# Peptides against a protein of PDB entry 4N7V: the designs that were tried, part 90

Target 1, 222 residues: chain A of PDB entry 4N7V
Amino acid sequence: TLRSITSPLVAHRLKPIRQKTKKAVVSILDSEEVCVELVKEYASQEYVKEVLQISSDGNTITIYYPNGGRGFPLADRPPSPTDNISRYSFDNLPEKYWRKYQYASRFVQLVRSKSPKITYFTRYAKCILMENSPGADFEVWFYDGVKIHKTEDFIQVIEKTGKSYTLKSESEVNSLKEEIKMYMDHANEGHRICLALESIISEEERKTRSAPFFPIIIGRKP

## One batch from the design tools (peptide; made by RFdiffusion4, then SolubleMPNN)

Design b2_p18_6_s2 (from b2_p18_6, 10 letters changed)
Fold by OpenDDE base, seed 2:
Structure b2_p18_6_s2 (fold): chain B 222 residues (1-222), chain A 18 residues (1-18)
Amino acid sequence: as target 1 above (222 residues)
Amino acid sequence: SELEKKNKEFEELLEKLE
C-alpha cells in the first residue's frame, strides 16, 4: 500500500514556494495545496504533461493532463485543470502515481525541515525548531559564529574556525572537545525548552480550536 | 535512487533560498 511507504503529506503552515528540477516542478500554493508538474521538453520548450494536485492534508489527489495530454507550456504557476480530471483519496491512489506522490511528500518534508515552527532567542544563540516530524530539525546559531544542526539522523557542528563535522552516534558526541560540549549543552537545553513549549502550545491550540499559533518567536536577539 | 537525487536537488535549492 501507499501508506506502507509514506504517510499523507502535511503542508499546513508552509509558505508558498515553487521549485524546478529537470523533470518536474513542485509548488506549494497559497491554499497550502501541493502541485507536482511533470515536465517534458519539446523543440527547446518545456511543457507540463501531467499535474498532481494534492490537498494540504495529503488525503486528496487530483490528477489532470493539460491540453488533453498534449501538454501546456511551463509557466510561473501550474496550468488550470482540464475537463478530464481524476480525483483519488490517498488510500485509493493508483500505484502508478505512488512514486510521484512520494516525490511531493519528500519535498514537503524538506520544506518543513527548513520552516521555523519555534524561534527561541537565548543569551548566547538563536534556536530554531522546524516543522518537520517526527524528530523535527533543530538549529542553533550561536552569536559567536558556532552552529549546531540537529536532525533525527545526525548532529552537524560548525566551529568558529569554520571546521565542520557530523556526529552520527552518541559515542562521537561523547568524544567531543570540552569547549564544544559547552555549546552542545546549551543547544540541548534550548532544544528541551522548544519541545516543551511546542507541546504546551499545541495542546492549547487543540483546546481552543483557534487559528494556528505557529510559527512563534520567543525572546529577541540581544 | 532517482528520488534521492531529486531530493538532493531540492535541498540545494532550499538552502539557496534561505
Scores: peptide ipSAE 0.031, ipTM 0.625, DockQ to the pose 0.023
Fold by OpenDDE base, seed 1:
Structure b2_p18_6_s2 (fold): chain B 222 residues (1-222), chain A 18 residues (1-18)
Amino acid sequence: as target 1 above (222 residues)
Amino acid sequence: SELEKKNKEFEELLEKLE
């Protein structure tokens, strides 16, 4: 099943973006829908032959073939749907489209990992919790130039000198110099706080049925 | 930038999926 390969993509709160590759263009629209345009080149002109339009919650996929399958010239946005539109739920998507959906999903995941959900200013750093899940990326930009980037899989450290390294185990973290451990401790504290705030705010958001609370900024740069 | 690097990695992955 498609579900065994990927979960429905989640594009909520993401800013519009358009990225072109050789074979496809993927976009997040103002509506937070995700479009995959399949591109073919003829006579030095690129044409969109197929479009997958995926709802913001990833559960609905609309597929159409511009200009009756003849293709439509590639533009700055997906072409409008034409005749022979097909609509599928996530669980009913034909297997022939699974790779294209996965394409969209991975793109959204990448964008989410770079989209601030919570920005938290401490005395020493700008902390950012990203939108991706599970295990959201967490970045700490210390005002003195040190940077720490935490992901589900690793921790990247960039020191004042520009020296950079990646930590993939607790043992490696424990082997850090004392001065670097201080930065790590601060980063971890900021991370804890952001996660706690995310939980609290999300719960309140659920209760109020109002507009989204995120992204949020807490504190200010000193 | 870090984002550009990730985008490149993503593009490479996508090309393999097509």
Scores: peptide ipSAE 0.029, ipTM 0.637, DockQ to the pose 0.023
Fold by OpenDDE base, seed 4:
Parts: sequence; C-alpha cells; structure tokens
Structure b2_p18_6_s2 (fold): chain B 222 residues (1-222), chain A 18 residues (1-18)
Amino acid sequence: as target 1 above (222 residues)
Amino acid sequence: SELEKKNKEFEELLEKLE
C-alpha cells in the first residue's frame, strides 16, 4: 500500500513555493495544496503533461492531463484542471502515481523541515522548532556563532571556528568536548521547552478551534 | 538560505531518481 511507504503529506501552514526540476515542478499553493507538474520537453519548449494536485492534508489527490493530454506550456503556476479530472483518496491512489506522490511528500517534508513552527529566543540562542514530523528538526543559533542542528537522524554541530561535525549516536554525543557539551545542554533545554510549548499550544488550538496559532515566536533576541 | 541549499540538494537527488 501507499501508506506502507509514506504517510499523507501535510502542507498546512507552509508558505507558497514553486520549485522546478528537470522533469517536474512542485508547488505549494496559496491554498496550501501541493501540485506536481510532470514536465516534458518538445521542440525546445517545456510542457506540463500531467498534474497531481494534492490537498493540504494529503488525503485527496486530483489528477488531470492538461489540454486533453497534449500538454500545456509550462508557466508560473500549474495549468487549470480539465474536465476529465480524476480524484482519488490517499488509500485509493493507483500505484502508478505512488512515486509521484512520494516525490511531493518528500518535498513537503523538506520544506517543513525548514519552516519554523516555534521560534524561541533564549539568553544565548535563537531556537527554532520546525514543522516536520515525526521528530521535528530543531535548530539552535547561538549568538556567539555556534550552531546546533538536531534532526531525527543526527546532530550537526558548527563550532565558532567553523569546524563542523555530525553526531549519530549517543556515544558520540557523550564524547564531546566539555565546552561543546555546554552548548548541547542549552540546546537540549531549548528543545525541551519548545516541545512542551508545542504540546500546550496545540492543545489550546484544538480546544478553541480557531485560526492556527503557529507559527509562534517566544521572546526576542536580547 | 538554508531552504535553498536543501532544495538544491533535494533537486539533485530527485534528478537522479527521475
């Protein structure tokens, strides 16, 4: 099943973006829908031959073939759907489109990993919890130049000297220099706080059923 | 920007997979 290889993409709260590759253009629209335009070149002109338009919650996929399948010239936005559109739920998406959906999903996940959900200014650093899930990226920009980037898979450290390294295990984290451990401790504390705030805010958001509370900024740079 | 850098990397990877 598609679900076995990916979860429905989530594009909520993401800013519009359009990214072109050689064979595809992926867009997050103002509506927070995600569009994958499959591009073919013909006579030195790029044409959109197929479009997957995915709902913001990833659960609905609308597929259409512009200009009756003849293709539509690539423009600054996806071409309008035709009258022969197909609509699928995530779980009913034909396998032939799974790779394309996965493409969109990975792109959205990448964007989410760089989209601030919570920005928290501490005395020493700007902490940012990102939108991706599970295990949201967490970045700490210390005002003195040290940077720590935590992902689900690794921790990247950039020291004042510019020295950069990646930690992939607890053993490596434990082997850090004491000076770096201080930064790591602060980063971890900031991370804990952001996660706690995320939980609290999300719960309040659920209760109020109002406009999204995120992204949110806590504090300000000293 | 960091997003641009990652997008570029992502694009390069995608180009190989396409």
Scores: peptide ipSAE 0.030, ipTM 0.638, DockQ to the pose 0.022; fails the geometry check
Fold by OpenDDE base, seed 3:
Structure b2_p18_6_s2 (fold): chain B 222 residues (1-222), chain A 18 residues (1-18)
Amino acid sequence: as target 1 above (222 residues)
Amino acid sequence: SELEKKNKEFEELLEKLE
């Protein structure tokens, strides 16, 4: 099943973006829907032959073939749907479209990992919890130049000198110099606080049923 | 957008996904 290889993408709160590659253009629209345009070249002109339009919650996929499958010239936005439109739920998506859905999902995941959800200014650093989940990326930009980037898979450290390295195990974290451990301790504390605040704010957001509370900024740079 | 202007990383990663 598609669910065995990926979860429905989540594009809520993401800013509009349009990214072109050789074979495709992927967009996040103002509506927070995600569009994958499959591109073919003919006579030195690029044409959109197929479009997957995915809802912001990833659960609905609308597929259409512009200009009766002949293609529509590539423009600054996805072409409008024609009369030949297919609509699928996530669990009913034909297997032939799974790879393209995964492409959209991975793009959204990447965008989410670079989209601030909570910005928290401490005495020593700017901390940023990103939108991706589970295990949101967490970045700490210390005012003295040290940087720490945490993901589910690794921790990247950039020291004042510009020396950078990646930690992938607990043993490597434990082998850090004492000076770096101080930065790591602060980063971990900031991370804990951001996660706690995320939980509290999300609960209030659920209760009020109002406009999104995120992204949010807490504190200010000293 | 600011994100779009800094999106060189996305372009390279997307090419690998195709």
Scores: peptide ipSAE 0.029, ipTM 0.635, DockQ to the pose 0.022; fails the geometry check

Design b2_p18_6_s3 (from b2_p18_6, 9 letters changed)
Fold by OpenDDE base, seed 5:
Structure b2_p18_6_s3 (fold): chain B 222 residues (1-222), chain A 18 residues (1-18)
Amino acid sequence: as target 1 above (222 residues)
Amino acid sequence: SALEELNKRFEELLKELE
């Protein structure tokens, strides 16, 4: 099943973006829908032959073929849906479209990993919890130039000298120089606080059923 | 910048997906 290889994408709260490659263009629209445009080149002109438009919650996929399958010239936005539209739920999406959905999902996840959900200013750093889940990325930009980037898979450290390295285990973290450990401790504290606030705010959102509270900014640069 | 990094990672992702 599609669910066995990916979860429904979630594009809520993401800003519009459009990224082009040779074979496809992927977009997040103002509506927070996600579009995958499949591109073909004919006589040095690029045409959109197929469009997958995915709802912001990832559960509805609308597929259409511009100009009856002849294609529509590539533009700065996806072509409007035609009369020949197929609509699928996530669990009913034909297998032939699974790869394209995965493409959209991975793109959205990448964007989410770079989209601030909580920005928290401490005495020493700007901390940012991102939108991706599970295991949201967490970045700490220390005012003195040190940077720590935490993901579900690794921790990247950039020192004042510009030296960069990646840590993939707790043992490697424990082997850090004491100076770097101090930065890590601060980063971890900021991370804990952001996660706690995320939980509290999310619960309030659930109760209030109003407009999203995120993204939020806590504090200010000293 | 954050945008530059996003673009770079996106390009890498797309190479895997194409």
Scores: peptide ipSAE 0.030, ipTM 0.666, DockQ to the pose 0.021
Fold by OpenDDE base, seed 4:
Formats: C-alpha cells, sequence, structure tokens
Structure b2_p18_6_s3 (fold): chain B 222 residues (1-222), chain A 18 residues (1-18)
C-alpha cells in the first residue's frame, strides 16, 4: 500500500513555494495544496503533461492532463484543470502515481524541516523548532557563531572556527569536548522547552478551534 | 540562505528518487 511507504503529506501553515526541476515542478500553493507538474520538453518548449494536485492534508489527490493530454506550456503556476479530472483518496491512489506522491511528500517534508514552527530566543541563542514530523528539526544559532542542528537522524555541530561535524550516536555526543557539551546542553534545554510549548499551544488550538497559533516567536534577541 | 539550503537538499532528494 501507499501508506506502507509514506504517510499523507501535511502542508498546513507552509508558505507558497515553487521549485522547478528538469522533469517536474513542485509547488505549494496559497491554498496550501501541493501540485506536482510533470514536465516534458518538446521543440525547445517545456510542457506540463500531467498534474497531481494534493490537498493540504494529503488525503485527496486530483489528477488531470492539461489540454486533453497534449500538454500546456509551463508557466509560473500550474495549469487549470480540465473537466476530465480524476480524484482519488490517499488509500485509493493508483500505484502508478505512488512515486509522484512520494516525491511531493518528500518535498513537503523538506520544506517543513525548514519552516519555523517555534522560534525561541534565549540569552545565548536563537532556537528554532521546525514543522516537520515526527522528530522535528531543531536548530540553535548561538550568538557567538556556534550552530547546532538536530534532526531525527543526526546532530550537526558547527564550531566558532567553522569546523563542522556530524554526530549519529549517543556515544559520539558523550565524547564531545566539554566546551561543546555546554552548547549541547543549552541546545537540549531549548529543545525541551520548545517541545513543551508546542504541546501546550497545540492543545489550546484544539480547544479553541481558532486560527492556527503557529508559527510563534518567544522572546527577543538580546 | 535557507532557500539555497532547501534547493540543495531537494536536489539531493531528487537524485535518490531518480
Amino acid sequence: as target 1 above (222 residues)
Amino acid sequence: SALEELNKRFEELLKELE
């Protein structure tokens, strides 16, 4: 099943973006829908041959073939759908579209990993919890130039000297120099706080059923 | 920049998907 290889993408709260590649253009629209435009070059002109429009919650996929399948010239936005549109739920998406959906999903996940959800200014650093899940990326920009980037898979450290390295195990973290451990401790504390705040705010969002509270900024740069 | 980083990672992702 598609679900066995990916979860429905979530594009809520993401800013519009359009990324062109050789074979495709992927966009997050103002509506927070995600569009994958499959591009073919013909006679030195790029045409959109197929469009997957995915709902913001990833559960609905609308597929259409512009200009009756002849293609529509690539523009600054996806072409308008025709009357011959196929609509699928996530679980009913034909297998032939799974790779394209996965492409969209990974793109959205990447965008989410770069989209601030909570910005928290401490005495020593700007901490940013990102939108991706599970295991949201967490970045700490220390005012003295040190940077720590935590992901689900690794921790990247950039020291004042510009020296950078990646930690992939707890043992490596424990083997850090004491001075770096201090930065790591601060980063971890900021991370804990952001996660706690995320939980609290999300619960309040659920209760109020109002407009999204995120992204939020807590504190100010000293 | 954030956009440059995004693009870089996206390009890497595309290589994996191709």
Scores: peptide ipSAE 0.031, ipTM 0.669, DockQ to the pose 0.021
Fold by OpenDDE base, seed 3:
Structure b2_p18_6_s3 (fold): chain B 222 residues (1-222), chain A 18 residues (1-18)
Amino acid sequence: as target 1 above (222 residues)
Amino acid sequence: SALEELNKRFEELLKELE
């Protein structure tokens, strides 16, 4: 099943973006829907032959073929749906479209990993918890130039000198220089606080049933 | 720039999925 390969994408709170490659264009719209446009070139003109429009919660996929499959000239936005549209739920999506859904999903996950959910200014650093899940990316920009980037898979450290390295195991973390351990300790504390705040704010958001509270900014740069 | 780097990552990702 598609669910065994990926979860429904989540594009809530993401800013609009449009990214083009040779064969496709992926967009996040103002509506927070995600569109994958499949592009073909003919007579030095690019045409959109197929469009997958995915709801912001990833659960509904609308597929259409512009101009009855003849294609629509590539523009600065997806072509509007025409006749002969197909609508699927995530669990009923035909297998032939699974790769294209994954295409959209990975794009959204990448965008989410670079989209601030919580920005927290400490005495020593700007901490940013990103939107991706599970295991949201966490970046710490120390005011003295040190940077720590935590992901689910690794920790990247950039020292004042510009020296950079990646840690992929606990043993490597434990072997850090004492000076770097101090930065790591601060980063971990900031991370803990951001996760705690995320939980609390999400709960209040649920109770109020109001517009999204995120993204939020806490504190000021000294 | 940060934007250029982000765009580069997107292009690489999309290229792999095409």
Scores: peptide ipSAE 0.031, ipTM 0.660, DockQ to the pose 0.021
Fold by OpenDDE base, seed 1:
Structure b2_p18_6_s3 (fold): chain B 222 residues (1-222), chain A 18 residues (1-18)
Amino acid sequence: as target 1 above (222 residues)
Amino acid sequence: SALEELNKRFEELLKELE
């Protein structure tokens, strides 16, 4: 099943973006829907031959072939759906589209990993909790030039000198120089605070059923 | 920049799609 290789993508709260490659264009629309345009080149002109439009919650996939499959000239936005539209649920998506959906999902996850959910300014750093899940990315930009990037898989440290290294185990973290441990301690504290705030705010958001509370900014740069 | 990194990763991802 598709579910065995990926979960439904979640594009809520993501800003619009349009990225082009040689064979495809991926967009997040103002509606927070995700569009994958498959591009073919004919006589030095690019045409959109196929479009996958995925709902913001990833559960509905609309597929259409512009201009009766002949293709529509590539423009600054996806072409409008025509008469021949197929609509699928996530669990009913034909297997031939699974790869394309998976790429859309990976793109969205990547965008989420770079989309601030909570920005927290401390005395020493700008801390950012991102939108991706599980294990949201957490970035700490110290005002003195040190940078720490935490992911589910690793911690990247960039020192003032520009020296960078990656930590993949607790033992490596414990082997850090004391000077770097101070930065790590601050980063961890900021991370804990952001996670706590995320939980509290999310619960209030659920109760009120109002417009999204995120993204939020806490504090200000000193 | 963050956007440049995103674009780079996106291009890498789309190469697999191509």
Scores: peptide ipSAE 0.033, ipTM 0.680, DockQ to the pose 0.023

Design b2_p18_6_s4 (from b2_p18_6, 10 letters changed)
Fold by OpenDDE base, seed 4:
Structure b2_p18_6_s4 (fold): chain B 222 residues (1-222), chain A 18 residues (1-18)
Amino acid sequence: as target 1 above (222 residues)
Amino acid sequence: SEIEELNKKFEELLKKLE
């Protein structure tokens, strides 16, 4: 099943973006829908031959073939759907489209990993909890130049000297120099606070059923 | 995979914008 490969993408709160590659253009629209335009070159002109339009919650996929399958010239936005539109739920998406959906999902996940959900300024650093899940990326930009980037898979450290290294286990974290451990401790504290705030704010958001509370900024740079 | 290649390219672009 598609679900065994990927979860439905979530594009909520993401800013519009359009990214072109050789074979495709992926976009997050103002509506927070995600579009994958499959591009083919013919006579030195790029045409959109197929479009997957995915709902913001990833559960509905609308597929159409512009201009009756002949293609539509690539423009600054996806071409409008024709009368021949196929609509699928996530669980009913034909297997031939799974790779394309997976690409869209990974793209969205990457965008989410770079989209601030909570920005928290401490005395020593700018902390940013990102939108991706599970295990949201967490970046700490210390004002003195040290940077720590935490992901679900690793922790990247960039020291003042520019020395960069990646930690993939607790043992490696524990083997850090004492000086670096201080930065790590601060980063971890900031991370804890951001996660706590995320939980609290999300709960209030659920209760009020209002417009999204995120992204938020807490504090300011000293 | 093709997806990995696309993601890599996208990540590279994001780094340039940072």
Scores: peptide ipSAE 0.032, ipTM 0.624, DockQ to the pose 0.022
Fold by OpenDDE base, seed 1:
Structure b2_p18_6_s4 (fold): chain B 222 residues (1-222), chain A 18 residues (1-18)
Amino acid sequence: as target 1 above (222 residues)
Amino acid sequence: SEIEELNKKFEELLKKLE
């Protein structure tokens, strides 16, 4: 099943962007829908032959073939659906479209990992909790040049000298120099605070049922 | 893989947006 290889993408709160590759253009629209345009080149002109438009919650996929399958010239936005439109639920998506859905899903995941959900300014750093899940990325930009990037899989440290290394286990974290541990401690505290705020704000958001509260900024740069 | 290649390209774009 498609679920065995990916979950429905979630594009809520993501800003519109458009990314072109050789074979496809992937877009997040103002509506927070995601479009995959399949591109073919003919006579030095690029044409959109197929479009997958995915709902913001990833559960509905609309597929159409511009200009009766002949293709529509590539433009600055996806072509509008006109004829031969098919609509599928996530669980009913034909297997031949699964790869294309994965393109969209991974793109959204990447965008989410770079989209601030909570920005928290401390005395020493700018802390950012990202939108991706599970285990949202957390970045700490210390004002003195040190950077810490936490993901579900690793922690990357960039020191003042530009020296960069990746930690993948608790033992490696524990083996850090004391001076680096101080940065890590601060990063962890900032992370804890952001997670706590996320929980509280999300609960209030659920109760209010209004416009999204995120992204938010806490504090100010010194 | 094609997905990895796409992600690399997407990552490059995202760096410009940060």
Scores: peptide ipSAE 0.032, ipTM 0.633, DockQ to the pose 0.023
Fold by OpenDDE base, seed 2:
Structure b2_p18_6_s4 (fold): chain B 222 residues (1-222), chain A 18 residues (1-18)
Amino acid sequence: as target 1 above (222 residues)
Amino acid sequence: SEIEELNKKFEELLKKLE
C-alpha cells in the first residue's frame, strides 16, 4: 500500500513555493495545496502533461491532464484543471501515481525542515525549531558565529574558525572540546524550551480552534 | 534514485529560504 511507504503529506502553515526540475515542477500554493506538474519538452518548449493536486492534509489527490492530454505550456503556476479530472483518496490512489506522490511528500518534508515554527532569541543565540515531524530540525545561530544544526539523524557544528563537522552518536558528542560543549549545552537548553513552548501553544491552539498560532517569535535579538 | 536526485535539486532552493 502507499501508506506502507509514506504517510499523507502535511503542508499546513507552509509558505507558497515553486521548484522546477527537468521533469517536474513542485509547488505549494497559497491554499497550502501541493501540485506536481509533469513536464515534457517538445520543439524547445516545455509543456505540462499531467498535474497532481494534493490537498493540504495529503488525503485527497486530484489528477488532470491539461489540454486533453496534449499538454499546456509551462507557466509560473499550475494550469487550471480541465474537464477530465480524477479524484482519489490517499488510500485509493492508483499505484502508477505513487512515485509522483512521493515527489510531493519529499518536497514538503524538506520545506517543513526549513520552515520556522518557533524562533527563540536567547542572550547568546537565535534558536529555530522547524515544522517537520517527528524530530523537528533545530538550528542555533550564536551571535559570535558558532552554528549548531540538530536533526533526527545528526548534529552539525560550525565553529568560529569555519571548521565544520557532523556528529552522529552520543560518543562523538561526549568527545567534543570543552569550549564546544558549552555551546552544545546552550543549544540543548534552547531546544528544550522550544519543545516545551510548542506543546503549550499547540494545546491552546487545539482548545480555541482558531487561526494557527504558529509560526511565532519569542524574544528579540539583543 | 530519481527521488534522491530530485531532493538534491530541492535542497539547493531550500538553502535560499534560510
Scores: peptide ipSAE 0.033, ipTM 0.632, DockQ to the pose 0.023
Fold by OpenDDE base, seed 5:
Structure b2_p18_6_s4 (fold): chain B 222 residues (1-222), chain A 18 residues (1-18)
Amino acid sequence: as target 1 above (222 residues)
Amino acid sequence: SEIEELNKKFEELLKKLE
């Protein structure tokens, strides 16, 4: 099943973006829907042959073929749906579209990993918890130039000199120089605080059923 | 995979957008 491969994508709170590749254009719309345009080149002109429009919660997929499958010239936005429209739920999506859905999902995941959910200014750094889940990315930009980027898979450190390295195990983290450990400790504290605040705020959102509270900014740059 | 390559390109683009 598709569900065994990926979960429904979540595009809530993401800013509109449009990215083109050779074979496809993926967009997050103002409506927070996600569109995948499949592009074909003919006579040096690019045409959109197929469009997958996915709801913001990933549960509804609308598929259409512009101009009866003849294609519509690639533009700055997805073409309008034609008469040949199919609508599917996530669990009823035909297998032939799974790869395209996965593509959309991965793109959204990448965007989420670069989209601030919580920005927290400390005495020493700007901390940012991103929108991706589970295991949201966490970035710390120290005012002195040091940067720490935490993901579910690794920790990247950029020192003042510009020297960069990646840590993939606790052993490697523990082997860091003491001066770097100080930065790591601060980063971890900021991370803990952001996660705690995320939980509290999310719970309040659930209770109030109000408009989204995120993204938020906490503190001020010194 | 094709998806992985696309993601790599997107990651590069996203970095430029920061």
Scores: peptide ipSAE 0.030, ipTM 0.629, DockQ to the pose 0.022

